# Peptides against a protein of PDB entry 7RZF: the designs that were tried, part 150

Target 1, 358 residues: chain A of PDB entry 7RZF
Amino acid sequence: PFQEEHLKQLYKIVPIKDIRNLYVTFPIPDLQKYYKSNPGHYLGHLIGHEGPGSLLSELKSKGWVNTLVGGQKEGARGFMFFIINVDLTEEGLLHVEDIILHMFQYIQKLRAEGPQEWVFQECKDLNAVAFRFKDKERPRGYTSKIAGILHYYPLEEVLTAEYLLEEFRPDLIEMVLDKLRPENVRVAIVSKSFEGKTDRTEEWYGTQYKQEAIPDEVIKKWQNADLNGKFKLPTKNEFIPTNFEILPLEKEATPYPALIKDTAMSKLWFKQDDKFFLPKACLNFEFFSPFAYVDPLHCNMAYLYLELLKDSLNEYAYAAELAGLSYDLQNTIYGMYLSVKGYNDKQPILLKKIIEKM
Target 2, 358 residues: chain A of PDB entry 7RZF as posed
Amino acid sequence: PFQEEHLKQLYKIVPIKDIRNLYVTFPIPDLQKYYKSNPGHYLGHLIGHEGPGSLLSELKSKGWVNTLVGGQKEGARGFMFFIINVDLTEEGLLHVEDIILHMFQYIQKLRAEGPQEWVFQELKDLNAVAFRFKDKERPRGYTSKIAGILHYYPLEEVLTAEYLLEEFRPDLIEMVLDKLRPENVRVAIVSKSFEGKTDRTEEWYGTQYKQEAIPDEVIKKWQNADLNGKFKLPTKNEFIPTNFEILPLEKEATPYPALIKDTAMSKLWFKQDDKFFLPKANLNFEFFSPFAYVDPLHSNMAYLYLELLKDSLNEYAYAAELAGLSYDLQNTIYGMYLSVKGYNDKQPILLKKIIEKM

## One batch from the design tools (peptide; made by RFdiffusion4, then SolubleMPNN)

Design b2_p17_8_s1 (from b2_p17_8, 11 letters changed)
Fold by OpenDDE base, seed 1:
Structure b2_p17_8_s1 (fold): chain B 358 residues (1-358), chain A 17 residues (1-17)
Amino acid sequence: as target 1 above (358 residues)
Amino acid sequence: KFVHRYLDGPLPVYKEI
């Protein structure tokens, strides 16, 4: 376990690759025994959220961060880490202290709101869907994984333990959240800008780094993180499927798409799934416009339109992706292509939102 | 593709970090 001397430390690391990363690490208790409630997953879901009012949304709005990942990581036996990792922009590398301040402001928001049972229920439902409709893995990799996790879970639960949430434990969420404090932080900044400014070399990989204590003033600044009114809990994920009914195969089902609608303005082909029997659909739309490719100006306008449309859909894209829905928008020489894929139950909701933004 | 990589990937465990 880290002693006090290992806390409030900053590591400046020189990468081999031209990358800029920030790792904010908190030592936490071993949560393995709490797999049925998985409080680290709850916190990772919220801290790693990409929707409006999220930590990532604010950091992106400032141009400091490209991506964010939050979650628990296994340590040595008897302890874990909670890690917030961000991909830094060049500007973000200059604002690391302020980035971490925003992390603590978001964490403080989570403390102020307290544990939310509805958020746990969404995590439970998402994980149950992921388990129930899990794709086939490569046998070798899967067997090796199962063999590894047999050390941690009962044999009867080994297949379900990583997915199925059973218990809402607000006390454990608060317990983990209480470890996410400035006095318990370890910071690593990875950048080539530290080349020639390091004084240590890591034994195993020869990685050059510098270790320094984080100033008490900086720790105190983070401890006094206020409630930033830009941070909000996510809204309920409307894309989580609840109906998994598989419709019977029609007697006249063709092995190929059948033309089921033919009009002057639209053609519709349909094929029922006769192979997979999954509660999934693939909707493909080709939109035709005589203006899409008439000249270079119209072509570029059509391109710009789709880029702006995609940008305007980002708020839904994340929630849809969590729920196993995806969309794709592409320019064609004839107009535009739209694809919506995933669980069929909530596809109409996503499709409606896309069409309303068009 | 927002790959929600839960940090289950090997972060380079720099032993000293």
Scores: peptide ipSAE 0.008, ipTM 0.525, DockQ to the pose 0.081; fails the geometry check
Fold by OpenDDE base, seed 3:
Structure b2_p17_8_s1 (fold): chain B 358 residues (1-358), chain A 17 residues (1-17)
Amino acid sequence: as target 1 above (358 residues)
Amino acid sequence: KFVHRYLDGPLPVYKEI
């Protein structure tokens, strides 16, 4: 386990690749025995959330961060890490202290709200869907993975243990959340901007780095992280599928799309799935406008319209993706293309939201 | 493509230097 001397440290690392990353790492207890409640997944889901009022949403709004990942990682035997990793912009590289302050403000918001059973239930439902409709893996890789995890889980549970949540444990969520404190932090900044500013070289990979103690004043600033009113818990994910019924194959099912509706303003083609038998659909819409590509101005206006539409839909995109729904919007020389794909149950909800923003 | 980048990248193994 990290001793006190290993905490409150800042590492400036020179990458081989042109990347800018921040890693905020907390040592946490070994959570392996708590796989049925998976408190680290609960916290990773919230900290890594991309919806309105999320940590990422706020850090993106400031132009400091492109992507965020939060979650538990295995350490050595008897301990784990909780890691918040962000992809930094050039501007974000100048604001690392403030980025970390916002992380602690979000963590403080999670403390103030306390553990939410409905969030756990969403995680449970999402993981159950992921398990039920898991893609076929290559047998060799899968068997090797299962053989590895047999050391950690009962034989009867080895297939389900990584997916199926069974127990809401607010006490364990609070226990992990209590480890996510400034006094327990290790910070790594990865950037080529540190080239020629390092004093150490890692023995195994030759990675150039500098280690510095984080000033006590900075630690204290993070300890006094106030509630930021911009941070909110996510809303309930309305896109989580609950109906997985497969409709029987129609007797007249064609191997190709059939024209089922023909009107002056629309044609509708349909093909039933005759191969996969999944509770999924692909909705594809081609919109035609004689104005979309008539001149450079209209072409740019059509482009700008789709960029604004995508921006306005960003609030739903993440929640839909978590639930196994996706959309795509593209300009065409004839107008616009829309695609909605994934579990069919909640596709009408996503489609309605897209149309309401159009 | 929201690349759910699981943290499968080698986090710099802070080996105890």
Scores: peptide ipSAE 0.007, ipTM 0.523, DockQ to the pose 0.070
Fold by OpenDDE base, seed 4:
Structure b2_p17_8_s1 (fold): chain B 358 residues (1-358), chain A 17 residues (1-17)
Amino acid sequence: as target 1 above (358 residues)
Amino acid sequence: KFVHRYLDGPLPVYKEI
C-alpha cells in the first residue's frame, strides 16, 4: 500500500509516442469482495459520463480534454486504485491544475448529491443487457480470460461476476468517494514536452520521468473545490432496453428485404432476422432531394446542416451508446442517409429525437 | 464512436447486424 510519502506526488513522464495524458490516481481499499455492488463501477460511470453536466463535457468545452476514463484498477493484493485518465490537448497540458480542480468539483458534487439508487439500477440493467447479449468471443482469448478471473471469483459466479450487480451499497459508494481526496492523489502527466527535463529513468522500460511533490497550496486549492454549478448528475437513460421480446418469424419471410410499402413519397423494405434472433434492428433511411447536390453551394449547405444536426444530437449520443444504440448521419449525392442501430425497444425514442432535431 | 472506457469491466461488444 502507498504510504503518506507516496501521496501528493506529481510524475512528469516522457512517452515514446506523441501523446498527452493525465492520470489522476487515488489509492482505495480492495473492493474485490464487493463485486456484487461494485461501488467503483458506480463512481466510474458517473465520473466517466459524457453527457450534459458531466466532467468531460465541461473539460471539452474548455478545449482542454478530448477523452476521459474513470474507474477502479487492480493494484497489488489487498489494494486498488481509482483512476481518472484524460487525453490532453496542447492547451489542456497548460491547465492540468485546473483540470484536476474540476475533477474535485465533480467529486464534491457527487458527495453533495449522495448515492443514487436509480444510477445503480441503470448500471445493473446495462450490465445485465451486456451479459445477456454478449457476443461470442474468440475461444482462446475467452478461455484465457476465464482462467485468470477464476482466481478472484467462485466457479459458479465466474461468468457473471464481472456483469451482474445485485446489491445497492450506498455505504461503499461513500467509502470510496471519501478516498477521492486531494490528500490521497497521485498525478502523472505524460508528454513529450518533458523531454530533457527529467532526472530519473524507470528501471524496466527506460522511461524518463521526474517526480515532484505537489505544492501544499495546490492541494489546498483542490481541497477547497467548490460546487461548480455546471456539474450535474446525468438524467435517466431513456434508451436502456427493457423489452427483449423476439417476434416470431413470419411464414412468408423472404431471404432478402421485401418491399412492404410503396408510395410516391416512400418505399419501405423489411427483412426479419432469421439468423441471429436478437432483439435488435437496423433502421436505414435514405432521403432523396434533387437539391442536395445540384451545385457546390447546396452541397456545402447540406454538409453544414448535417454537422450541425450531429452536434445538436451529441447530448443523446452517449446515453444511446451506453444502452447499445447508435445512429449515423451521412451526406449522399442524392441527399441524406440516417441509420439507427441496436436494441429495437428504444429505437423509436432515439429516432423521434433525431427527427425532432431535423 | 464514444468508446465508453470503463477501466473496471469488459466493454460490451455489440455485433453489428
Scores: peptide ipSAE 0.008, ipTM 0.506, DockQ to the pose 0.118
Fold by OpenDDE base, seed 5:
Structure b2_p17_8_s1 (fold): chain B 358 residues (1-358), chain A 17 residues (1-17)
Amino acid sequence: as target 1 above (358 residues)
Amino acid sequence: KFVHRYLDGPLPVYKEI
């Protein structure tokens, strides 16, 4: 385990690839025994959230970060890490201290709000859906994985332990949050900009790096992280499916889409699933406009319209994706194509949101 | 939920680093 001397350290690492990454790492207790509550998963869900008022949304708005991931990682036996990893822009590489300040401001927001049972319930429901409708894996890979995790879980729970949440443990969430402090931080910055500025070489891979102590003034700045009013907990995810009913196959079910509605303004084809028997649907809409491709100006306007529409839908995209919903918007020579895919229960909600933005 | 496939090691040595 890391001792105090290993904390508050900054590593500047030279990559082989042209990448810019920041790793903010916190040593945490071994949480394996708490798999039924999985407090690290709760925190990873919130810290790694991409919706409005999230850490990522603010860091993106600054132009400093492209992507963010938060979560627990296994360490050596008897300890874990909580890691926040971001992909840095060139500008973000200059603002690493401020990026980490924003991380601590978000963590401070989580402390101020306290553990939310509804967020745990959403995590539980999402994981239950993922378990119930898990795709078939290759037998060899699956058996090897199961054999590996038998060291961690009871035999009767080995299939469910990674998915099924059972217990809301606010005490464990608070315990992990209490480890996410500046005095417990290890920072690694990965960038080619450190080439020729390193003084150490990693033993196993020959990775060039420099190790520095983080100045006490910087640690103090992070310790005094205030509440940033831009950070908010996510709203409830309205796209999480609750109805998984599969309707019986119709007696006259055709192997191909049947025309079920024909009007002057619309045609509707329907094909019932006769193969997968999943509570999922694919809604495909083709919109026709004689103006979409009439001239170069209209073509460019139609393109710009869809780009703006996609941008306006970003607020829903992440929540929908978490819930196993997706949409796609494309320009066609005849107009526009929209697809909505995933669990059928909440597709009308997503579709309504899309249409309201149109 | 992005489970970062971190490589095993004291430094976050990603395979791609």
Scores: peptide ipSAE 0.008, ipTM 0.521, DockQ to the pose 0.074; fails the geometry check

Design b2_p17_8_s2 (from b2_p17_8, 11 letters changed)
Fold by OpenDDE base, seed 3:
Formats: C-alpha cells, structure tokens, sequence
Structure b2_p17_8_s2 (fold): chain B 358 residues (1-358), chain A 17 residues (1-17)
C-alpha cells in the first residue's frame, strides 16, 4: 500500500501515443467484502456523471476536459484505488491544478449533500436491468471469468455479485468519500509536452517520467475547496425502464418490414421482433430535404446544425445511455438520419426530447 | 462514463507495491 511518502506526488509522463490524460488517484480500503452495497460504484456513478451540474459538465464548459471516468480500481489484496481520469484538452493541460480543485469542489458537494438513497436505488435498478438482459458471452471467456471471481464471491452469488445491489450503506459511502482528500492524492499527467523534460525512465516499459512533490500550498488550496454553486446532484433518471413486457407476435407478422402508414409527407415501416423477444426497439427516421446537399454552404450548414444539436443533447442523452437507450444523428445526401435504440419503454421520452431540440 | 473495472490504459507509473 502507498505510504505517506508516496502521497501528494505529481508524475509527469511521456506517452508513446499523442494523448493528454490526467489521473487523480486515491488509495482506498478493500471494498470487495461490501459488494452488496458497492459504495465505490455509488461514488463512481456520481463523480463520473455527465449530466447537468456534473463535474464533467463544468470541466467541459471551461474547455479543459473532453471525457471523464470515475470509479474504483482493484489493487492488490487488502487495498483498492479510486481514480478520476480525464481526457485533457490542450487548454486543460495548462489548468491541471484548477481541474483538480473542481474535482475536490464536487467531492465537497457530495459530502454536503450526504448519501442519497434514491441514487443508490437508481444504481440498483440500472444494474438489475443490465443483469437481466445481459448479452450472451463466448463460453470460454465467460467460464474463465467466473472461475476467477469464485475466489471472491460465494458460489450461490457468483453470477449476481458483480451486478445486484442489495444494501444501502450510507456509512460505507461516507467512509470512501472520506478517503477522497488532497492529503491522499496521487496525480499523473500524461502528455507529449513533457518530452525532454523528464529525469527518470520506468524499467519495464521504458516510459519517461518526472516525479515531483505537490507543493503544500497547492494541497492546502485543494483542502479549502469551497462549494461551487454550479455543482448539483443529478436529477432522477427518467429513462430507467420499468416495463419489460413483450407483446405477442402478430398473426400476420411479416419476415420483412411492412408499410403500415403512407402519407404525402411520411412513410412508416414496421417489423415486429420474431427472433430475440427483447423489450427493445429500433426507431429509424430518414428526413428528406432538397436543401441538405444542394451546395457546399447548405451541406456545411446541415453538418453544423447536427453538431450543435448533438452538443445540446449531450448532457441529457447521458441519462438515456445509462438506462440502455442510445441515439444517432447523421447527415445524409438527402437530409438527416435519426436512430433511437434500446429499451422500448422510455424511447418515446428520448425521441420527444430530441424532436423538441430540433 | 462508468469505468468498467479494467482501466485498460497502463498508468505507466509503477503501482508501487
């Protein structure tokens, strides 16, 4: 386990690939025995959230971060890590201290709000859906995985232990959250901008790096992270499916899409699922416009429109993605293509939101 | 994004044992 001498360290690392990443790592207790409550998943869900008032939303609004990933990572026996990883912009590489300050401001917001049972319930419901409708894996890979996790879970629970949450444990959430402090931080910055500025080489991979102590003034700045009023807990996820009813196959079900509506402005084709019998649908819309590809200006305007639309949907679409809904928007030479896929129960909500933004 | 357990990127920093 990391000793005090290994804490409050900054690593500047030269990658082989042209990547810019920040890793903020905290040593945490081994949470394996708490798999039924999974407090690290709860915190990873909130810290890694992409909706309005999230850490990522704020860091994106500043142009500093493209993506954020938060969660627990296995260490060795008896300890784990909590890691916040971000993909940095070129500008974000200049603002690493401020990015980490915002991380601690968000963590402080989580402390101020305390553990929320409704958030745990959403995690439980999402994981239950993921378990219930889990795709078939290749038997060889699956058996090897199960054999590995038999060392950690009872035989009766080995299939469910990674998915099914059973217990809301606010005490364990607070315990993990208490480890997410500046005094326990390890920071790694990965960028080619450190080439020729390193003094060490890693033995196994030949990775060039520099190790520096984080100044006490910077640690103190992070310790005094105030509540940032831009940070909010997510709203309840309206896209979590609750209805999984499979409608019976129609007697006249065709093996191909049938035209069920024909109007001057629209044609609708329908095919019922006759093979998989999942509570899922694929909605595909082709919009036709004679202006979409008439000249280079209109083509670029149609492209820009979709990029702006996607940007305006990004935070909202994250909640849908968590719930197993996805959308796709593409320019075509004829106009625009929209696809909505996933659990059919909440597809109308997502579709309505997309159309309202259009 | 929720990290599935495998943060695949080698953090090349020695996980100091």
Amino acid sequence: as target 1 above (358 residues)
Amino acid sequence: KFVHRYLRGPVPVREVE
Scores: peptide ipSAE 0.013, ipTM 0.493, DockQ to the pose 0.096; fails the geometry check
Fold by OpenDDE base, seed 2:
Structure b2_p17_8_s2 (fold): chain B 358 residues (1-358), chain A 17 residues (1-17)
Amino acid sequence: as target 1 above (358 residues)
Amino acid sequence: KFVHRYLRGPVPVREVE
C-alpha cells in the first residue's frame, strides 16, 4: 500500500510505443467484500461515461483527450486503486494539469449530486442483462477464470458475483469519493516526449521514467476545483431492455428471408431467428437515391451528410451501446445503408431517433 | 463478440509494453 510519501507524485514515463496516456490513480480500500454493491463500478460508470455532460465529452470538446476509462483496479489483498486513464492528444499533453482539474470538477459534481439510486439501478439492470445473455466462453478459459474467482467469492455466488448487484450502498460510494482527492493522487504521464529527460529506470522492464513531487500550488488548484456547469449526470438510459420475450417460431418460417412487403417505394424481407432464440434483432435498411453518386459533388455532399448525421447521433450511441444496441451508417454508391442491431425491445427507440435526425 | 465495455474488468493496465 502507498504511504503518504508516495502520494502527490508525478511520473513521466517513456513508452516503447508512440502513445500518449495519462493515469490518475487513487489508492482506495479493498472493496472486494462489497461486491454486492460494487461502489467502484458505480463511480466508474459515471466517471467513464461518454454522454453529454460527461468528463470525456468536455475533455474531447477541448481537443485534449480521445478516450477515457474510469474504474477500480485490484492492487493486492487489502488495497485497491481507482484509476482514471485517458488517451491524450498532442494538445492534451500540454494541458495535463487542466485535464486533472476537470477530473476533480467532475468528482466534485458527483459529491454535490450525491449517490443516485436510479444510476445504481441502471448498473444493476445492465449487469443482469449481461449475465442473463452471456455468450458461451471457451471451456478452458472459463474454467481457469472460475478457478481464479473462487478465491474471492463464495462457491454459491461464483457465477453471479461479477455481475449481479444486490445492494445500493450510498455510504460506500461516498467513502470511495472521499478517497478521490488531490492529496491522494498519483499521476503518470506516458509519452515519448520524455525521452532523454528521465533519471530513473524501472527494474523489471527497463522503462525509463522521472519521478517528481506535484507542486503544492497545483494540489491546491485541484483542491479548489469548483463546480463546472458543463458537467451533468447522465440522463436515464432509455435503451435498457426490459422485455426479453422470444416469440415462437412461425409454422411457415422459411430458412431464408421472405419478401413480406413489396411497394413502389419499399421492399421488406423478414427472417425469424430459428437458431439462436435470443431477444435480439438485426434491422438493415438500404436507401436508394439517384443523386447519391451522380457526380463528385453529390458524392461528397452525401458523405458530409452522413458525417454530420453520425455526429448528431453520438449522444445516443454510447447509451445504446451500453444497453447492447448498435447502429451503423454507411454511404453506398446507390445511397445509404443503415443497420440497427441488438436487443429488439428498444430498437424502435433507437431507430426513431436515427430517423428523426435524418 | 459484443464486448460489453462495462464488463471490461479492471482495465488491464496495459503493461506499458
Scores: peptide ipSAE 0.008, ipTM 0.464, DockQ to the pose 0.117; fails the geometry check
Fold by OpenDDE base, seed 4:
Structure b2_p17_8_s2 (fold): chain B 358 residues (1-358), chain A 17 residues (1-17)
Amino acid sequence: as target 1 above (358 residues)
Amino acid sequence: KFVHRYLRGPVPVREVE
């Protein structure tokens, strides 16, 4: 376990690749025994959320961060980490202290709101869906994974332990959240901009780095993180499927898509799944316009329209993706292509939102 | 030990799938 001397440290690391990353790491207790409540997953879900009022949404709005990942990481026996990792922009590399301040503001928001049972229930439902409809993995990889996790879980639970949540434990959520403090932080910044500015070399890989103590003034700034009114808990995920009923095969089911609607304005082809029997659908829409590709101006306007549309849908995209729904929008030489894929139960909701934004 | 774990791959943060 890290001792106090290992805390409040900043590492400046030179990568081989041209990457800019920030890692904010907190030592936490070993949560392995709490896998049925998984408080680290609860916090990872919220801290890593990409919806409105999320940490990522605010950091993106400032142009500092491209991506964010939050969650628990295994250390050694009796020790874990909670890590927040962000991909930094060039501007974000100049604002690392402010980025971390925003992380602590979001963490403070989580403390102020307290543990939410509905959020746990959403995580439980999402994980249950993921488990129930898990795709077939390559046997070699799957067997190796299972063999590894047998060291951590009872044999009877080895298949379910990574997925099935059983217990809402607000006490454990609060316990982990109490470890996410500035006094417990370890920061690593990865950037080529540190080339020639390092004083140490890592023994195993020759990675150049510098280690510095984080100034007490900076720690105090993070300790005094206020409630930023821009941060909000996510709304309930309306895309979580609740109906998994598989409709019976039609007696006249064709092996190919059948034309079920033919009008002057629309053609509809339908193919029922006769192979996988999953509560999933693929909705594909091709919109035809003679104006979409008539000249370079119209082509570029059609492109810009779709980029703006995608941007306007980004808030819904993440919640849909978490729920196993996806959409795609593409320009074609004939017009536009829309695809909506995933669990069929909530596809109409996503489709409606897309069409309302169009 | 710390530095190496950050450079070679996504920290297997259990991706919130």
Scores: peptide ipSAE 0.000, ipTM 0.433, DockQ to the pose 0.109
Fold by OpenDDE base, seed 5:
Structure b2_p17_8_s2 (fold): chain B 358 residues (1-358), chain A 17 residues (1-17)
Amino acid sequence: as target 1 above (358 residues)
Amino acid sequence: KFVHRYLRGPVPVREVE
């Protein structure tokens, strides 16, 4: 495990690939025994959230970060890490200290709000859905995985342990949050901009790096992270399915989509699932416009419209994706194509949101 | 996003390859 001498360190790493990444790592206790409450998953869900008032939303608005991943990672036996990983823009590479300040401001927001049982319940419900409707894996891979995780979980729970949350443990959430402090941080910046500026080589892979102590003034700046009023907890995820009823197969179910509505303005085809028997649907809409492809100007305007529409939907798209809903918007030579896929229960909500933005 | 599984390397160094 990392000792105090290994904390408050900055690593500047030269990649082989042209990538810009920031890793903010905290040593945490081994949480394996707490898999039923999974406090690291709770925190990873919030820190890694992409909705309004999230850490990523703010860092994107600054132009500093493209993507963010938060969560626990296994170390060795008896310790873990909590890692926040971001993909940096060129501008973000110049603002690493401020990016990390925003991380600590968000963590401070989580401390101020305290553990939320409703957020745990959403995580529980999402994981239960993911378990219940888990796709079939290749037997060889699956058996090897199960054999591996038998070292960590009781035999009776080995299939469920990675998914099913059982216990809300606010004490464990607070315990992990208490480890997410500036005095416990390890920072790694990965960029080709450090080429020729390193003084060390990693033993196993030959990776060039420089190690520096983070200045005490910077640590103090992060310790004094205030509440940033832009950070908010996510709203309740309205897309989490609650109804999983599968309707009986219709007696006259056709093997192909049947035309069930024909009007001057619309045609509707329907095909009931006769193969998978899942509480899922695929809604596909083709919108026709004689103007979509009439000339290069209209074609470009139609393209720009969809890009703007997608951008305006990003906030909803994340919550929907977490809940196993997805959408796709594409330009066609005839107009526009929209697809909505996933659990059927909340598809009308997502569809309504898309149409309201259109 | 929360990613439990896909952070391949124990050290940030492994994602540099």
Scores: peptide ipSAE 0.013, ipTM 0.492, DockQ to the pose 0.108; fails the geometry check

